Peptides against a protein of PDB entry 5A53. Designs and how they scored, part 37

Target 1, 230 residues: chain A of PDB entry 5A53
Amino acid sequence: LVENVKQALFIPGQSCNKNLHDIMVDLSALKKPDMKRFNRKNDIHPFEDMSPLEFFSEKNDCSLMVLMTSSKKRKNNMTFIRTFGYKIYDMIELMVADNFKLLSDFKKLTFTVGLKPMFTFQGAAFDTHPVYKQIKSLFLDFFRGESTDLQDVAGLQHVISMTIQGDFQDGEPLPNVLFRVYKLKSYKSDQGGKRLPRIELVEIGPRLDFKIGRIHTPSPDMVTEAHKKP

## One batch from the design tools (peptide)

Design b1_p20_1_s1 (made by RFdiffusion4, then SolubleMPNN; from b1_p20_1, 8 letters changed)
Fold by OpenDDE base, seed 1:
Structure b1_p20_1_s1 (fold): chain B 230 residues (1-230), chain A 20 residues (1-20)
Amino acid sequence: as target 1 above (230 residues)
Amino acid sequence: SSVVYSEEDLKIIEEHNAKL
């Protein structure tokens, strides 16, 4: 089965600042080789006009896009966009909190490009709440694509952990999603003359706490078309 | 798998967006 790995396009918006650019660079490094970045700022307002994003999706053959914008209301905003047939399927704003850490803030660990991460999701709402279901779906699509192959455990290099920051009730503000990236580090323990394989998780970054912003959901018709297996 | 939204799911999302 040909793995249809979804390509991602990272787009600096007009309001993209240095910190958000650095976040973009580090997050996009996890998507290599299946990633493009624009070097120029583009004036795009996806919740006002989606047409420029549909154009970029088609012209770059990218079904995933990330728009990098920053304002007083929406600081360090990453708008994640998915397309179907180069039409906007869904969008979600994820604002990076100021406590972020870059790859440079961690001990430099080499990672192999092109290995698919394992995901872990912590919080029941990832399976029940529509917003968190969308986030789960988005991140799985973003980093794994449509994989039909059994995840080769031998190829497991890194884990992406996504945690809902605390409990919430109906009508309350949605808790942040804590994004963490770990590398699996194998150690040989010489305990008692038997070399036991030990695996440890080492955080490698970036470390991002996502505040949830605006969401665009697909039309019922687009949902139907996207679920039609040929 | 893409998310399937119920009518209630859409309302929750609309209410979320209205607060932002």
Scores: peptide ipSAE 0.693, ipTM 0.964, DockQ to the pose 0.897
Fold by OpenDDE base, seed 3:
Structure b1_p20_1_s1 (fold): chain B 230 residues (1-230), chain A 20 residues (1-20)
Amino acid sequence: as target 1 above (230 residues)
Amino acid sequence: SSVVYSEEDLKIIEEHNAKL
């Protein structure tokens, strides 16, 4: 079954600033061609009223949305939203730390648009803890691209790495998630007359450290309906 | 695969949201 590629919509909120705009541009570049961006700010508060996001999901045929907002309590906040049947399925706030790097901060490398990234997850909590399970599910879904049965290993150009920043105990604040993007670079080294293929990972950006904010989970009924679709 | 939440998972998320 070829799953249709999920389309993403990037929405600047009313409090969107230059830094969030630049982050939005760079992160959305990784989702091309399956991405739309609004040029105008929209006054949307998804944890107060979800109806505007459901409207945008339907009108733009986008099952993925990212709302860009900033406040004193929630600085550089990216709210990731998924819809099912144009209804809100889940939401998570991911606040970008001030140490972020843009694509312009790295050596510009040419890449083919539309290639599926490989993901790596570092931290056991990505498989056990409900918040980190949601983050893992979200990012895999967001960047999954077309599921071709052929793992075209020949098409592997990018690695997205997600790391939980340190260990934590029950009841402690959740560590940040470190988001990193690498390009695979093949080198031919001549060592002693044998050409050994060397592969290096080169960071290409953006570099984002995510502080975890508020979470909305689907209703049990919506989970059941989402699992019925093959 | 969509995440399935237990009652304990939902409580952990509620406690997380209450601290924010």
Scores: peptide ipSAE 0.696, ipTM 0.964, DockQ to the pose 0.849
Fold by OpenDDE base, seed 4:
Structure b1_p20_1_s1 (fold): chain B 230 residues (1-230), chain A 20 residues (1-20)
Amino acid sequence: as target 1 above (230 residues)
Amino acid sequence: SSVVYSEEDLKIIEEHNAKL
């Protein structure tokens, strides 16, 4: 089954500022061509009323949404939403720390649009802790693109790295997730007349440190329906 | 694949949300 590439919709909330807009532009560039952006602000509070997001999911044929909001309590907040059958499946708030870097802060490197990124996850909690499992699932789902069995290594241009920032114990605040984007750069090293292929990872941005906010999980019934093979 | 949540996983998420 070739899973259809999930389309993403980026939505500026009413409280969206210039920084969030710039972050939205840069992060959404990684989802091209499978991305739409609204230019208008929308007054949406997804943890209070989900119905506007379900409407946008259906009207835009997007199963992925990102709402950009900012408040005193939730600064630089990216609410990631997934839908199933145009109904809200899950949501997670990821607040971008103030130390973020845009694509303009890095050396501009050309890349082919539409190539699948490779993911790397650093931290055992991505496989054990429910919140980090959701983050891992979300980002894989968000950027995975067309399921071609040909992971053509020749098509590997980007690496997305996600790292849990430090260790934590049960009941402690969850560490941030460090989001980094690298380009694979091939060099010909001339070492003693033998040209050895050298591969370097070059950070290309954006650089985002995510503080984890509120989470909405699907109902048991929705989980069952989403795991049913069509 | 979507995440499957245990009852314990749901409790962890509820406790997380309550602190925010």
Scores: peptide ipSAE 0.696, ipTM 0.964, DockQ to the pose 0.865
Fold by OpenDDE base, seed 5:
Structure b1_p20_1_s1 (fold): chain B 230 residues (1-230), chain A 20 residues (1-20)
Amino acid sequence: as target 1 above (230 residues)
Amino acid sequence: SSVVYSEEDLKIIEEHNAKL
């Protein structure tokens, strides 16, 4: 079954600042061509009222949304939203730490738009802990291009790495998720007249450390309905 | 695939949200 590529809508909230805008631009570049952005700020409080997001999901035919907000408590906050049947499925706040790097901070490398990134996840909690399972699911779903059975390895240009920053115990604050983007760079090494193919991972940005914020989970009924669709 | 949450998973998420 060819799943249709999920469309993403990036929404600047009322508190969206230049840094969040720049982060939005850079992160959304990885979702091209399957991305829309609002140019106007929208006053949306998704954990208070989800109805505006459901309306935007339906109106824009976007099952993925990212709301860009910033406050003293939730600085550089990216609320990732998924919808199912234009109803809120899940939400997670991911706050970008101040140490972020933009694409402009890296060497500009040409890349083809629309290529599916390969994901790597570092940390056992991505498979065991419910919050990190949601993050893994979200990012895989968000950047999942066309589900071609043929992962055309020949088309692989990008690697997205997600790492849990350190170990944690039950009841402790959840470590940040380190988001890193690499480009595969093929070199012909001229070592002693033998051209060996060398592949290097070059960081291209953005570099984002995500602090985990509030989470909304789907209702049991929505989970059941979402699993019935192939 | 969407995540399936156990009752314990939901409790962990609730406890996480309560600390924020």
Scores: peptide ipSAE 0.697, ipTM 0.965, DockQ to the pose 0.841

Design b1_p20_1_s2 (made by RFdiffusion4, then SolubleMPNN; from b1_p20_1, 8 letters changed)
Fold by OpenDDE base, seed 3:
Structure b1_p20_1_s2 (fold): chain B 230 residues (1-230), chain A 20 residues (1-20)
Amino acid sequence: as target 1 above (230 residues)
Amino acid sequence: SSVVYSEEDLKIIEEHNKKL
């Protein structure tokens, strides 16, 4: 089954600021060519009314959406939304910490657009804890390109690393998720007349630390429908 | 694969949302 590449829509909310706009531009660049951006602010409150997002999902044929908002309680908030049949499946708020870095803060490297990133997840909670399982599922789904059986390893240029920031116990506040993007750089090292291939990871940005906000989970009925193989 | 939530998972998420 060739899964169709999911299209992403980036939406500036009414409270979207310059920092969120810049973050939106840089994160959406990693989703090219399968990305749309709105140039106008939209007054959307997805935890109060989901109907505007369902309308945008259908009208733009996008099963992935990112709403950019900022308030005193939820500064630099990226609400990630997934739809199924143009209905809201799940939502998660990820607030970008003030220590973020943009692509302009790193050495500009040429990259081929449309290559699938490799993901790495650091922290056992990505496989056990429901919130971190949702984050892992979301990011894999968001950046998953066409399932070509030929993962041409020769085409692997990017690594996305997601790390849980420290250990936590049950009932404690959830640690941030550290989002990092690297480019694989091959070097020829001459050691003792043998050319050994050396691979280095070079950070290319953006660098984002995500504080976890509110979560909406799918209904049991929607879970059942989404697991039905066509 | 989409995440399947147990009743315990839903309770953990509800308690998380109440703190926010």
Scores: peptide ipSAE 0.687, ipTM 0.962, DockQ to the pose 0.890
Fold by OpenDDE base, seed 1:
Structure b1_p20_1_s2 (fold): chain B 230 residues (1-230), chain A 20 residues (1-20)
Amino acid sequence: as target 1 above (230 residues)
Amino acid sequence: SSVVYSEEDLKIIEEHNKKL
């Protein structure tokens, strides 16, 4: 099966600051080699006009985009965009909380570029609630693409953990999603002459707590067309 | 797999967006 790995484009918005730039660099490092970054700021307001993003999707041959913006209402905002046929399929705003940690805040571990992460999702709402289902779908699509070959288990180096921060009831504000990245470290434990394989998870960063912002969902027609393509 | 939205799912998302 030809792995149809989706390409990602990271776009600094006009309001992009140093913190957002650093977050962009660190998050995009996990998407290497299937990532492009713009060095220039672009004045894009995706919930007002989507046309500039559709243009960038087509011109850069990327079906994933991340727009980096910041305002008083939407501080450290990462707008994740997916396209289908270079048209906007869905969008979600994920605002990074101020408690974020960069890769530089962790012990520098060597990692192999281009290995697919394993995902873990904690919280029933990832399977039941429409917003969290979209987040789960987005992150799986962003980092793995459509085809998981079972052979990827032998090369497993990274675990991405996504946790819903607490329980919530209907009509309550949606809890943040806790994004954590771990490296698998294999140890040979020599306990009592039996070498038991021990695997430990070591956090490598970035550490991001996502506040959920605005969501754009695909039209019923776009959903139908997206499901027709295998 | 892309997410399939029910009419109820779309209402939940619309209500979420109105609060933001």
Scores: peptide ipSAE 0.683, ipTM 0.962, DockQ to the pose 0.842
Fold by OpenDDE base, seed 4:
Structure b1_p20_1_s2 (fold): chain B 230 residues (1-230), chain A 20 residues (1-20)
Amino acid sequence: as target 1 above (230 residues)
Amino acid sequence: SSVVYSEEDLKIIEEHNKKL
């Protein structure tokens, strides 16, 4: 089954600033060619009214959206939205910490557009805690296109690493998620006349630390409908 | 794959949202 590659729409909100625009450009580059960006700011408040996002999902045929907003309470906020049948399925606010790095901060490595990243998740909570399970699901769904069985190993060029920043107890504030992107670099090392294939991970950016914001979960009915599709 | 939420999962998310 060739699962149609989910298209992403990046939307600058009314409060979108230069930093968020630059982050949007760099993060969306990882989703090429399956990405659209709006050039105009849109006044959207997704936790107050979801209808504009549903309209954009349908009009652009995009089941993934990212809204870029910034306020005093929610600085550098990326609201990730998924739709099912052009209706809001889930939403999560991920606020980018000020220590972010852009692709320009790293050595420019040639990136082949359209290759699927390998994901790594560090932290048990990605499999147990509902918020981190949602983040894991979202990022896999966002960047994993069609599961193609055999071609995945030969096309592996980059790794997306997501790490929970430290341990936490029940009722404590949720630790940030550290988003890192690496390129696999093959070296031929001559060690003692034996050419050993050496693979190194080189960080290529962007580098983002996500503070977790508000979450919207699907209705039980939408969960049931979403699981009926193969 | 979408996440399936238990009633407990929904309470955890609700309590998370109340702190924000």
Scores: peptide ipSAE 0.689, ipTM 0.963, DockQ to the pose 0.892
Fold by OpenDDE base, seed 5:
Structure b1_p20_1_s2 (fold): chain B 230 residues (1-230), chain A 20 residues (1-20)
Amino acid sequence: as target 1 above (230 residues)
Amino acid sequence: SSVVYSEEDLKIIEEHNKKL
């Protein structure tokens, strides 16, 4: 089944600052060409009223949205939103820690737009804990591109790594998710007349440590309807 | 594939949200 590529809309909130804008630009570069970005700030409070996001989802034909806001309590907050039938399916706040790195902080490498990244997830909780399962689902859905049955390995240029920062027990604060982006660099090493293909992972950015914020989950009915569609 | 949430999953998420 070829799933249609989900379009993403990046929305600067009223409190969007330069750092969030730069993060938005760099993160959205990985979603090209399937990305729209608003140039104007919008006063949206998705955990208070979801209706503006549903409106934007429908009007822009975007089933993925990212709202960029910042406050004292929720600094550098990226609210990731998914819609189903232009209704809010789920939301998660991911706050970028101050130690972030932009693409400009890394060695510029040529990037082909539209290539599907490979994902790697480090931490058992990505498969067991509901919050981390949602994060895994979200990022796979966000960056998956066209589901071709054949992962054209020949088109693989990028690896996105997501790591849970340490172990935690029930009732403890959820560890951050470390977001890292690598480029596959092919080298022909000429070692002793044998050209061995060497592949090296080079970090290209952005580097983001996500603190987990508020979560909205789909209704049971929406879950059922979302799973009925092939 | 979207995540399927159990009743316990929903409770964990609710308790997470209460701390924020």
Scores: peptide ipSAE 0.682, ipTM 0.962, DockQ to the pose 0.872

Design b1_p20_1_s3 (made by RFdiffusion4, then SolubleMPNN; from b1_p20_1, 11 letters changed)
Fold by OpenDDE base, seed 5:
Order: sequence, then C-alpha cells, then structure tokens
Structure b1_p20_1_s3 (fold): chain B 230 residues (1-230), chain A 20 residues (1-20)
Amino acid sequence: as target 1 above (230 residues)
Amino acid sequence: SSVVYSEEDLAYIEKHNESL
C-alpha cells in the first residue's frame, strides 16, 4: 500500500500577523509540493468550533491543516490539525517563540523539492510522554513524503531535528520543542591520502522554538478506525 | 502511527488544557 502523501493546508486566522505569515511561508515551503495556502484570513476558533476545519479538510482534500493565529495569551500560535475521513482526529497548539529565524536569516542553499526529510528526536519523553508522543507522531506524519521503502541514504538531503529543551519533572511546565532544519552537505576530505566521504549538517532554517499549548485528542472510536489498516 | 492514550494519559491532557 503506497500511503498517499498527506496534503497540508495552511490557514491564516483572523489574528495572523506579518511574523506568523512569514513563518507560515517558510514552514510550508518544506511541505512542497504537497501544500496549499489560503491567501485570505479566516475567522476560525478550532477549540470552540471544529466544523469550519472539517469543511476545509474535505473541500481541499487535506488531512493536515495548520491554523495561524496570534493573541496576547497565544502569540505566534500554530494549531496543527489532523483529520481522518475529513473529521478532526487531533489538534495541538504550538506557539513559536520570538527568537525564531526565517530562511532568509540563513545562507541560501539550493535544495531539491519533494525529498523526504530524515527526523531526529532528542529527549526520552518523545517515546514515553503522551504530549511529546503526539508531537513526534504529528511531525513524522506531516513531513512524511512518499513511503518509498528505500530510505535510500543517497536521496537524503534534509534532516529535521526536534529537541525537548531540558529535563522536566511531573507537575513542571512542559519544555519547549526546538525545531531545526539541516541540509546534509557531502564533501570529500583528504585525510592522509585517503579521500574519506565527510557529511556535515548545515542549518538552513526555519528555526522555531515551540511552546506547547492546548491539545485535542481523538475519540477511542477514531483511534480504532485510524489503526484499521485496510 | 497514531498515538494510543491510556486513561492516565487522557486525564493528564485534560489537566494540561485546564492549566493553559
């Protein structure tokens, strides 16, 4: 079963500002060609009424959505939404910290569009903690291109790194998730007359530190349906 | 792969949302 590449829809909310628009443009560029963007602001409050998002999911054939909103309480808020059968499966608010960097802040490197990124996750909580497990699942699902069985290392150009910012205990605020994008640069180093292949990671952006906001989890029934492999 | 939540995980997420 070739899992069809999930299409993403980026939606500017009514409160979308210039910075959040620029973040949207840069993050959505990593999802090309499997991405749509709305040019108009939409008044959507996903934690109050999900129906507009279900409508947009169906109308645009997008199982991934990102709503861009900003308020005093939830500045630079990216609500990531997944749908199953055009119904809301899960949602998570990820607020971009003010220290963000755009693609324009990095050295312009040519990249091939449509290459599947490799993911790296730093922090045990990505495998154990319910919130970080959801974030891991979401980002893997969001940037998962064609399931080619051949993760041909030869085709690997990009690495997306996600790091939990520090250790935390029960009852403490959840640490931010540090989102970083690197390009693999291969070069031949001459060491002692042997040309050894050397690989370096070069940051290309965007650089985003995500503060975790509100979460919507799927119903038990939707979990069961989504796990039914045909 | 979708995340499977325990009852404890769901209760944690509810409490998390209330704190925000």
Scores: peptide ipSAE 0.643, ipTM 0.955, DockQ to the pose 0.917
Fold by OpenDDE base, seed 1:
Structure b1_p20_1_s3 (fold): chain B 230 residues (1-230), chain A 20 residues (1-20)
Amino acid sequence: as target 1 above (230 residues)
Amino acid sequence: SSVVYSEEDLAYIEKHNESL
């Protein structure tokens, strides 16, 4: 089965700044080789007009898009877009908090490009709450694609951890999602002449805290059509 | 996997968007 790995397109918006560009470069590095980036800014307002994104989805054959914008209300905003048949399926705004860390802030470790990450989700709301269910679905789809082939644990190099920052009740502001990336590092420990395999998780970046913004949900018809595809 | 939304989920998301 040719894994239908979803292609991602990273788009700098008109308000894209250096920080967003650096975040875009680092996050997109985790999606290699299945990633394209625009070098030019594009004036796109996805919650006002989705047509430019549908055009880019079709012209680039990308079912995943990330628009990089920044405003006073929506600082360091990454709009994640999914398309189905080159039409907008869903969108979510994830604003990167100012405490972000780039790959350059971590010890550079060599890794094999194109290995799928393992995901871990911390917080019950990822399975129960509509917004966090969408975030979980999006990130799994973004980095793994549709085929959940059981990665041989022997090939596991990366862990992406997503954590809901604290508990919350109904009517409270939605906690941030803490995005962390780790590399599995195997060591041979010499203890008493027995070499035991030791595995350590080493953070490699980027480190992103996502504030949740606006959400566009698919139409019931699009949900039905998306479930019919094998 | 796509998320299935209930009517309550949709109403919550609409209210969420209005608050932003």
Scores: peptide ipSAE 0.643, ipTM 0.954, DockQ to the pose 0.866
Fold by OpenDDE base, seed 4:
Structure b1_p20_1_s3 (fold): chain B 230 residues (1-230), chain A 20 residues (1-20)
Amino acid sequence: as target 1 above (230 residues)
Amino acid sequence: SSVVYSEEDLAYIEKHNESL
């Protein structure tokens, strides 16, 4: 079964500003060609009323959505939404810290659009902690391109790195997730007449540090239905 | 694979949301 590539919709909320718009443009570039962006602001409060997002999911045939909002309490907030059967499955708020870098802050490198990124996760909590498990699941699902069985190593151009910023104990505030994007560069090093292949990772952006906000989890019934569909 | 939540995981997430 070729799992159909999940389409993403990027939505500027009413409080979307220039910085969030620029972040939206740069992050959505990693999801090309499987991405739509709205140019108009929409007044959506997903933790108060989910119905507008379900409507947009169905109307645009998108099972992934990102709502861009900013407030005093939730600055530079990216609400990541997944739908199942055009109904809200889960949501998570990820607030971008002020130290973000755009693609324009890095050396422009040519890359092929539509190649599947490799993921790396740093931090045991990505496999054990409910919130970080959700983040891992979300990002893998979000940027998972076509499941070509051809793991053509020749097609590996990008690495997305996600790191939990430090250790934490139970009851402590959840550390930020450091989002980094690298391009693999192959160099021929001439070492004493032997050309050794050298691979270097070059950061290409965007650089985002995510503070974790509110979370919506699926109902037990939705979990059961989502697991029944292969 | 979707994340499976225990009752403890759900209670943790509710408490997390209330703290924000």
Scores: peptide ipSAE 0.642, ipTM 0.954, DockQ to the pose 0.831
Fold by OpenDDE base, seed 3:
Structure b1_p20_1_s3 (fold): chain B 230 residues (1-230), chain A 20 residues (1-20)
Amino acid sequence: as target 1 above (230 residues)
Amino acid sequence: SSVVYSEEDLAYIEKHNESL
């Protein structure tokens, strides 16, 4: 079954600033061609009223949304939203730390648009902890391209790395998630008359450290309905 | 696969949201 590629909508909130706009542009570039962006600010508070997001999901045929907001309590906040049947399934706030790097901060590399990235997850909590399981599920779903049965290994150009920043115990604050994007670069090195293939990872950006904010989980009924789709 | 939450997971997330 070829799963239809999920479309993403990027929405500037009322408090969206230049930094959030630049982050939005760079992150959305990784989702091309399956991405829309609004140019106008929208006054949306998803943890108070979800109805505007459900309206935008339906009107734009987008099951993925990212709302860009900033406040004193939630600086550089990216609210990631998923919908099912144009109803809110889940939400998570991911606040970008001030140490972020844009695509312009890295050496420009040509890349083919539409290639599926490989993901790597570093930290056991991505498989055990409820919050980090949601983050893993979200990012895999967000950047999942067309399921071509032929994983053409020759088409693998990008690696997205997600790392939990250090160990933590129960009751401790949740560590940040380090988001990194690399391009695979093949070199032929001539060592001792044998051409050894060398593969290097080159960081291409953006570089984002995510602080975890508020979370909305799906209702049990929505979980059941989402699992019925083949 | 969508994440399935236990009652303990839901209680943890509620407490997490209240702390923010």
Scores: peptide ipSAE 0.639, ipTM 0.953, DockQ to the pose 0.811

